# Designs tried in a protein design run: peptides against a protein of PDB entry 3H8D. Part 13

Target 1, 122 residues: chain A of PDB entry 3H8D
Amino acid sequence: DMKRQQRFFRIPFIRPADQYKDPQNKKKGWWYAHFDGPWIARQMELHPDKPPILLVAGKDDMEMCELNLEETGLTRKRGAEILPRQFEEIWERCGGIQYLQSAIESRQARPTYATAMLQNLL

## One batch from the design tools (peptide; made by RFdiffusion4, then SolubleMPNN)

Design b1_p9_3_s4 (from b1_p9_3, 4 letters changed)
Fold by OpenDDE base, seed 2:
Structure b1_p9_3_s4 (fold): chain B 122 residues (1-122), chain C 122 residues (1-122), chain A 9 residues (1-9)
Amino acid sequence: as target 1 above (122 residues)
Amino acid sequence: as target 1 above (122 residues)
Amino acid sequence: AEIDEPPRS
């Protein structure tokens, strides 16, 4: 249902390999999430020295946030919530449109706000 | 070359969704790595509430540690290094043999100590 | 706060 609240989040992470390095030597990645109502619709991870990871509901459920939005605590994390465009700009640059499109074509994508928006675009 | 030193590591991680929760509510995952000489041959991630992730060199390079062993600092991290069997036991339980086998069959796997050992087993 | 995250999550 397209009436669900769409909320977007971004938080930094440090990869395990860097966890004990000096702060200046810790390369930060970024974890992005799009929640379509209570459940995640898209996830994206920017890594400092490897390609981005794109994930979509239905196809990548095993690799995505399994918690509902409230369980994550993201709504309570200062500075975590971002604007839709802040997510979409990165998503587009990372090839997210093509990724989601192929997931739809292969019938792997669960219907979400994201799938619906793509259907409107194409 | 099978003469390279095989070293295995395990470190805990907290998923982004839990980073700001109370310690008792932070579910720990486990990151495992097998290094065949300086480069990673296998990686495995145990998550608290979703299926394990298995990764092998050649196939999953984009999702694996891009650093050489020395760059990770794992050899200097107290308690990170584990015995071969401590890795292999989990690897086997997670279906790692089948995963690596299919990567070999699809010609996606880079030759490593791990691929060679599997060839000896089959 | 800093978090430890694997290549995937």
Scores: peptide ipSAE 0.039, ipTM 0.566, DockQ to the pose 0.137; fails the geometry check
Fold by OpenDDE base, seed 1:
Structure b1_p9_3_s4 (fold): chain B 122 residues (1-122), chain C 122 residues (1-122), chain A 9 residues (1-9)
Amino acid sequence: as target 1 above (122 residues)
Amino acid sequence: as target 1 above (122 residues)
Amino acid sequence: AEIDEPPRS
């Protein structure tokens, strides 16, 4: 649905193992989310010491944010919202196009704005 | 998510073939929907001259309502909202338990309130 | 602001 607002967010996180370390020893990860209206369409995690985690709705629901956008409080968190390209640039670099395409081809991806845009691209 | 409101709706429809017939010759079907928060989880159609159509999120997205609950206007349509049991009774009679179970087992069903409740039952 | 974990249940 092209009427749904596409919104993107990014928040830093600290690994549980680093929570009680000195600030200089805390390695930051980045949590990224794409919301297609109230529900998440894509999630991506950049970790300091492991490969990026890519997640798409329908396939990876058990690992993704189960809260609606309003429940997350992200819209009220200053600096959390990012521009579409700030998400897409990282998504592309992490192999997100191939990941989503594979999920579509395997019939695992739930139709979202992201799946529609990819289909328009290919 | 148990925090999401579960809402159920039913509206009558007339088949395209009957649209211009006299009222006495118009066979009514029934369109049923279960919304898990803003998004549809299950859809069911009772037809006068063919088997019921059962649809579940993740598996049948292309055939289901693509609008969010508010976009449908169902919440504002007097008499459209029904009690949970008014949906479930028909769902059960139409083989909905088996249909949803099969969709879960084939990994086609998107996790919803409906999938969670079925898993609790079995 | 940093968080411990991403938004979840």
Scores: peptide ipSAE 0.039, ipTM 0.258, DockQ to the pose 0.338
Fold by OpenDDE base, seed 4:
Structure b1_p9_3_s4 (fold): chain B 122 residues (1-122), chain C 122 residues (1-122), chain A 9 residues (1-9)
Amino acid sequence: as target 1 above (122 residues)
Amino acid sequence: as target 1 above (122 residues)
Amino acid sequence: AEIDEPPRS
């Protein structure tokens, strides 16, 4: 846990529905990821037209990035990496604390840096 | 229900993790939608590296396309529209019948052409 | 043509 580097990433995405619209009509979403070492711990998706999606390792694995950090190429993508606070601020605002807490309590969350940090906070 | 045209669409997508990879290293997923008139009834996502995602109206609205059919531009996107069977074949193989059935039984599914058809099948 | 992401990924 504490031995692994925590790295955070954000990239924009376009909805399938907007793919063939003019660029100005493509509403941008934002895909966020927290990697606890090579493994994703949390994923978050901001959408322009629907509620944010929160995902945590163990519970939501099938809906999350299946690639390890290196396989994603995110570390090589200029501008993709963000500061921890840039992730956490959005995570907190989106109800991520409660979401992860509930996943822990229901025994759905896989232990990660994120689960450990939450346990420190509480 | 029967008054509305049932239209089916498929478009490819690239995973966030693959966005900045070389084209040959971008594993293609497939996004499918069934529109019951202007409203989406079912959505399905095939991924190269994780299980298929099945979504049904009422239950999974927050995870589905929020745009009406016309707003998507899918009807204007060449090659996006597919035959009903091209959707249903994948839907069936992915366990869509059971998924929708369970959503109906749990009272999570919004009535659509898809729910009506399932009820006819059973 | 390709899209960057589907809704829910």
Scores: peptide ipSAE 0.031, ipTM 0.564, DockQ to the pose 0.212; fails the geometry check
Fold by OpenDDE base, seed 5:
Structure b1_p9_3_s4 (fold): chain B 122 residues (1-122), chain C 122 residues (1-122), chain A 9 residues (1-9)
Amino acid sequence: as target 1 above (122 residues)
Amino acid sequence: as target 1 above (122 residues)
Amino acid sequence: AEIDEPPRS
């Protein structure tokens, strides 16, 4: 429910092709997650060379993190946790609102804090 | 020269989106490298959901491993080293012969053991 | 921490 803690995380990733390059030549992507309590509500991936990937619970479960928050170890990973707005800003820029809205309208989205907030916005 | 040791390596990678999934749901890619002595001659990436990436020295240097073999630690990574044919089989299946040939013909390929072997084949 | 993961292309 809406009493669940909303926590947001971001971790960088390097393309395998860039794994063994000098640091300056490693193009970083960014993996983002929004956890609504113990479970992921939204996932997002920023890539240096392709469109962002937006994923929402219910619709994209097969592409999303399936571990609960504690199992991920993200809460213990230094610098991984981010502010809500640090997630939302990117989400919005990437068309996440429309993406989630369409998932709700098609009845593919699982109800989460994110779906509730969107419904408040609309 | 042709007296240099040819060594081949393969390491798995997991897509970021699959990082926090159950092992069975983690679609692995494979990163391959052919080292001609201390330096990479060919690189290849197999992806579960996109075309393979083929890279050859001289042409694709900006996309390839820039560390020397010893710096990569691959020689010390258990199970990373593979047989030549384990690389070549995949390389051939992915159109690597034609890819390297075109790089030679366009004068983009750096001479390596791989270019020499291809020229023997042609 | 960096995830040693190639992007899903």
Scores: peptide ipSAE 0.028, ipTM 0.626, DockQ to the pose 0.176; fails the geometry check

Design b1_p9_4_s1 (from b1_p9_4, 4 letters changed)
Fold by OpenDDE base, seed 2:
Structure b1_p9_4_s1 (fold): chain B 122 residues (1-122), chain C 122 residues (1-122), chain A 9 residues (1-9)
Amino acid sequence: as target 1 above (122 residues)
Amino acid sequence: as target 1 above (122 residues)
Amino acid sequence: MPSGVPVPA
């Protein structure tokens, strides 16, 4: 239900080409996840050299985290958890609202906290 | 000089999208490097869902490892070092000969063991 | 398609 805890996480990634670079030459990507209770509802990836990747449950399950939140260990990873707005700000900037809306309209999105919120706010 | 030790390394990488997947759903990439003495001569990346990336010294310096071999720690990383042919087999399969040849012909390649070998074998 | 930018394994 919508009483499930909403938790948000962010972890960085580095391209292999940049792994052995000076810090100034490393382009850092970011992996973001929104968990609606134990299961992922939204995922996005900020990339330094290509468009962001946006993923929503139901539509993009095969491309998203398959593990439940506890299995990921994210809740135990120092600095991984972020504030809701830290996720939403990036999500919105990347066109996540439109992406999720389209997924809802196409009947691809699985109902989640994210879909409910969007449907309530539009 | 060509008396420098040629050392080859391979390390895996996982796409962020596959990080929290079952092993069967993880598509592993591979980062390869050829060091001609202390400095990288060739680098390549095998990707699970896009063309391989081939890089040669002189032409692609900005995209390649900037650290000398000792600075990378690769020589101290368990299982990272590979046999020359383990690199060359993949390099050849990925079109590395043609790539390096073109870089030589365009005067972009910095002379390395790799360029010397190619020029001697063609 | 999933991300093509990897994380070191």
Scores: peptide ipSAE 0.022, ipTM 0.604, DockQ to the pose 0.199
Fold by OpenDDE base, seed 4:
Structure b1_p9_4_s1 (fold): chain B 122 residues (1-122), chain C 122 residues (1-122), chain A 9 residues (1-9)
Amino acid sequence: as target 1 above (122 residues)
Amino acid sequence: as target 1 above (122 residues)
Amino acid sequence: MPSGVPVPA
């Protein structure tokens, strides 16, 4: 439903092992989220030393944000919210289109703005 | 050197993937540190879904805390400091004695209170 | 924030 606000967020994370290293030796990961209204539609995690993690609503619910957007506090965290393209560019590069497409085809994906948009593009 | 204060710390960590789950679904890991004076002698990480990580000074410097104890703020974090036995019990259960012993035998271990104590026990 | 181990101030 296009009536729902599409909002995108990115926050860094540091590996526990790197927590008490010098800043230069802290390898940042990045946690991304796409919220379709109050609920997450896509999640993505960039890691410094392993493949990116792509997650889509319906399929990967147990690995994704369980909180509604307001509960996350992301909307109140300065610098957390990003432009749609800032999410999509990474999503695309990571193979997110194929990932979501497969989830749709396997009937694992919950309908979201993301699924709708993909279906429009294909 | 027994003149150095032996201090032990434990703090929890949450996996990035679990950060925005309900509290009940956040699997805690535990980060442990043994400081021999200002510098770390041993580090240990308990993970909810993988083997514990054992680290010893000299051998594993690049994976361990690079900050001196004061820089970590651990001494100022309520509940972070633990009793020696609270560390040692876990260390022993995780095979830390063997790990450190091997590091000594391979000449990888930097001499610390931990190495000295182990050598006294053997 | 999913930063891992908390660092106190």
Scores: peptide ipSAE 0.022, ipTM 0.600, DockQ to the pose 0.190
Fold by OpenDDE base, seed 5:
Structure b1_p9_4_s1 (fold): chain B 122 residues (1-122), chain C 122 residues (1-122), chain A 9 residues (1-9)
Amino acid sequence: as target 1 above (122 residues)
Amino acid sequence: as target 1 above (122 residues)
Amino acid sequence: MPSGVPVPA
């Protein structure tokens, strides 16, 4: 059902090594999530000093958010929610299209809003 | 001055990927710190799925805690403080002796309680 | 490389 609400979130994280430093020396990473209705469809980690991590539902379930959206509290976290394009732009730059496409072709991806959109694009 | 109090701390951390999972599926890492008086002498990160990270004062200042002990709040964090041997045992297993020795020999290490103890040992 | 810890809310 494509009528499910698509919601996107981003929260920063700090490396353990940077926890007890001056704020200006804390190199932030970013955790991204795309929720297709109550459940996560895509997840992404943007790191300051290593390659991004891309995760898609079905394939990477064991590495992704296990909670439904309401359980995460993200909807109640100020500044966490982002615009769809704010997620998609980074996803695209990180090779997310190719990653998800490969997961679809290998039949590892669970059908989501994201898989449907990709199939419409290609 | 070897009369400075040596205090050791350990706090858990969770990977971004594991943040929104069931507690049983959150693979904890551990952040360790040795404070020689008010300042950190050694730091160590124990990860669930990658090699440990070892850091020593003088050599790794840019990657270590920049705050004094009181500023960290660790002394007020329940369960954070550990016994000296609880730090040393992990430090030794992770190759910390060799790491610190190398830093001393290369003149990168700042003199601390840890460097003094190592020089007494060898 | 170090892991990340989420910034508290």
Scores: peptide ipSAE 0.022, ipTM 0.613, DockQ to the pose 0.344; fails the geometry check
Fold by OpenDDE base, seed 1:
Structure b1_p9_4_s1 (fold): chain B 122 residues (1-122), chain C 122 residues (1-122), chain A 9 residues (1-9)
Amino acid sequence: as target 1 above (122 residues)
Amino acid sequence: as target 1 above (122 residues)
Amino acid sequence: MPSGVPVPA
């Protein structure tokens, strides 16, 4: 259902090696999620010292959030929710369009808002 | 000072990708530390899906805990402190002896209890 | 796969 609410979230994470360093020396990673209604459509992880991880529903289900949105508690974490463009800008820079396109073409992607929007764009 | 108290700690960490999964599907990593007195001598990180990380003082200072033991709060975390052999058993299985030996031979290792004990063993 | 400790938002 394209009328489902699209909601985007971002939270930081710290590497184990940096856990017991001064705050200025803790290089943060960033975890991003796109929820199409109650279920995740895309996930993205930015790391300080390795390539980003991009994940799409249907293809990467076992590596992605398996909880529905309410179960995650993200809607109750102040500052976790972000604007759509704050997700999309990073997604695009990380090659997310090509990644999702490949998943669609290989028939691995579960249809989501993300797949529909990409197919409208191309 | 070989009379310094040798203290060992272990704490779990969760991968960002597993953060929002059911508990049984959160594959834990393990962070280990050996403190020779107030300062870290060895650090070890076990991961569910990649090789262990081994670190020794002098060689890997920038990747290791930079706080003194009291600053870490590890002494105040229930269940974090472990027996020496609980560290050493894993260290040995992960090739820690060879790793530390190489660091000594390359003159990268800062002298610690760990370097002294290894040199007594060999 | 990446490892780390989540930081509260």
Scores: peptide ipSAE 0.022, ipTM 0.603, DockQ to the pose 0.404

Design b1_p9_4_s2 (from b1_p9_4, 4 letters changed)
Fold by OpenDDE base, seed 3:
Structure b1_p9_4_s2 (fold): chain B 122 residues (1-122), chain C 122 residues (1-122), chain A 9 residues (1-9)
Amino acid sequence: as target 1 above (122 residues)
Amino acid sequence: as target 1 above (122 residues)
Amino acid sequence: MPSGVEIPA
């Protein structure tokens, strides 16, 4: 059902290589998630020194969050939840539409709210 | 289509009776809106000294925002847009579910994302 | 969850 609750989150991270450096030398990345109901539909990682990582359900399951939304605790984490547009704006700028479209065309994408919206748009 | 973009907004207001009082004597209310695509589906007003006002499309059109979303400028107003849950939490606590349900049962409610979600829930 | 060390909000 495309009436499931869509929720979006963003949390900062420091890459493993920087984990023991001085604060000023720790380059922060950003982790983004889109949950379609209890399960993740899209994930995105912004890095300071390499291209973004885009991930879609079905194709990239082993690289994505494997916990359901409640298990992550994201809903209880202050400042973690973001507006849909705050996800979509970054997703668009990072080539997410093309990435998801290619995943659908190659039959790798699992049907989600995201795939439905893309197919409705095209 | 229940795949339309759902967007929610909140803006403060001072009631007409308080408009020319000292700041500390101006009691602030809150205006909430749910837009189902370009058109409002639900509106809500919180007041400091009276019950909330709940409004649903179809039944309460003449009391609701008559502009489309773009015409309101809400999307460009910093701090105006809120998460769906920030609307729904207040809506629930103010009896919005029962209000919308009653509007559907009396055939006064216009079909919207809100009516669809309620009917999916029940 | 993201790779690397999470920074508390």
Scores: peptide ipSAE 0.019, ipTM 0.499, DockQ to the pose 0.714; fails the geometry check
Fold by OpenDDE base, seed 4:
Structure b1_p9_4_s2 (fold): chain B 122 residues (1-122), chain C 122 residues (1-122), chain A 9 residues (1-9)
Amino acid sequence: as target 1 above (122 residues)
Amino acid sequence: as target 1 above (122 residues)
Amino acid sequence: MPSGVEIPA
């Protein structure tokens, strides 16, 4: 549904191992989410010491946000919401296009705004 | 210093990937700490999907709590403090004795209550 | 200090 609001979010996270390190020694990861309406369409995680994680709805549901957007509180979290491009830039750099494309081709991707846009792009 | 207060703590943690899953789907890890006075002597982490992490002062300082006990707020966190045996039981099961012994033998372990006790035990 | 994944509020 093209009428669904596309909203993007980013929040940092700290590893458990860094929980009680000095602030400067806490390596920050980043959790990204693309919500297509109330439900997540894409999730992405940047880690300080391992490859980025790319997740797409349908294929990776069990690893993704299971809450609807309102339940996450992200819309109410100051600084969490980001511009679409702020998500897409990272997504692209991480190979998200290829990842999503493969998910579509394997029939694992649930149709979302993301899948639709990819199909329009390619 | 045998006069230092030995205090033990345990707190759960949730993986970033589980942050926004339903509560029942959040696999809990456990962070354990042994403080020998104000400073950590041993740290231990149980993870739902990887081997436990054992850490000892001196050897693993960069991976361990860098805050003094008071700074952690653990003494003020309800339910965080545990009995010595509650730590030691897990430590033993995870091979902590061998780990610490090896750290001592390699001259990596900083002398702590833990090293002293191990030397008394063996 | 809180438990869980530390994320800024």
Scores: peptide ipSAE 0.022, ipTM 0.658, DockQ to the pose 0.189
Fold by OpenDDE base, seed 2:
Structure b1_p9_4_s2 (fold): chain B 122 residues (1-122), chain C 122 residues (1-122), chain A 9 residues (1-9)
Amino acid sequence: as target 1 above (122 residues)
Amino acid sequence: as target 1 above (122 residues)
Amino acid sequence: MPSGVEIPA
């Protein structure tokens, strides 16, 4: 059902090493999520000191959000929700298209809005 | 002044990827600190999915706690304070003796209780 | 002060 609402979220995270520093010295990472209806379809992490992490439903379930969207409280967190393009821009820069495509080809990706859109794009 | 009180602390951290999982699936890391008086002398991080991180005053100041001990609130956090041996056991297992020794030899380590104790040990 | 959660609530 590709008629489900697609919602995107971004929240910052502070790494443990920076917990007790002056604010100017706390480097922020960014946690991104794409929800296809109540369940996560893609997850992405931008880190200040290591490569980005990309995760897709089916392949990476064990590393991804296990809560449904309402359980996360993200819809109620001010500033957490972002526009689709704000997610996709980073996703594409990180190689997300290729990552998801490879997951589809290996039969590891669960069908989601993201997999459907990729099929339309290619 | 090696007469300063030596205090040790440990707190868990949850990595961003595990923020929204069932409790049983949240892998904990551990943040350790040795304070020589009000200032940190050694810091250590145990991660579930990467090698431990060791940090020593002088050499690694920019990555370590910048707050003095009272500013951290650690002394007021229930269960945060640990015994010296609880810190040293992990420190030794992680190669901390060699790490600190190398920092001394390279003239990067700031003199602390930790450097003094190592000199007594070797 | 320190918490186990590295992502702000």
Scores: peptide ipSAE 0.020, ipTM 0.650, DockQ to the pose 0.181
Fold by OpenDDE base, seed 5:
Structure b1_p9_4_s2 (fold): chain B 122 residues (1-122), chain C 122 residues (1-122), chain A 9 residues (1-9)
Amino acid sequence: as target 1 above (122 residues)
Amino acid sequence: as target 1 above (122 residues)
Amino acid sequence: MPSGVEIPA
């Protein structure tokens, strides 16, 4: 059912070692998620001092959110939900299109809204 | 004042990417701290998939807790405080004695209860 | 080694 609701979220994270530092000295990372209906389709992690991490359903399931969207509580977390473009802009800049394309070509990607959109783009 | 109270704490941490996984799939790390009075003297981080991190006051201040003990809230966090031996056992196993010794010899370590104890040991 | 840096996924 490609008519499932697409929802996008972003939450910050701080490294464990930065937990007890002045706010100005905490290097903030960002965790991004795209949910295709109840289940995650794409995940992305921006880090202050290492390359971004890109993950897609089917290929990277073990490293991605295992909870359904309702179980995450993200829908109830103020400021967490973002617009589709706010996710896609970062996804594109981080090489997400190429990453997902490779996952599709290698038959590692599970079909999602994201894979369908990429098939329309290319 | 070497008569300052020595207090030790341990709290778990989970990697950001593991935040939304089943509890059984969350790889737990451990954050350890030794406070000499209000300020941290040693810090230690155990990770599931990388070497332990050892930090000592004076040498590694930028990577250590910047809050005084009261500001951390650790004294009020149930289950966080541990016995001295519970810290020292792990510290020793991780090579902490050698690490602190090198910091003293290189004049990088700030004098603390920990440096004093090591001088008595060696 | 840098403190608090996680292993890339």
Scores: peptide ipSAE 0.020, ipTM 0.654, DockQ to the pose 0.089; fails the geometry check

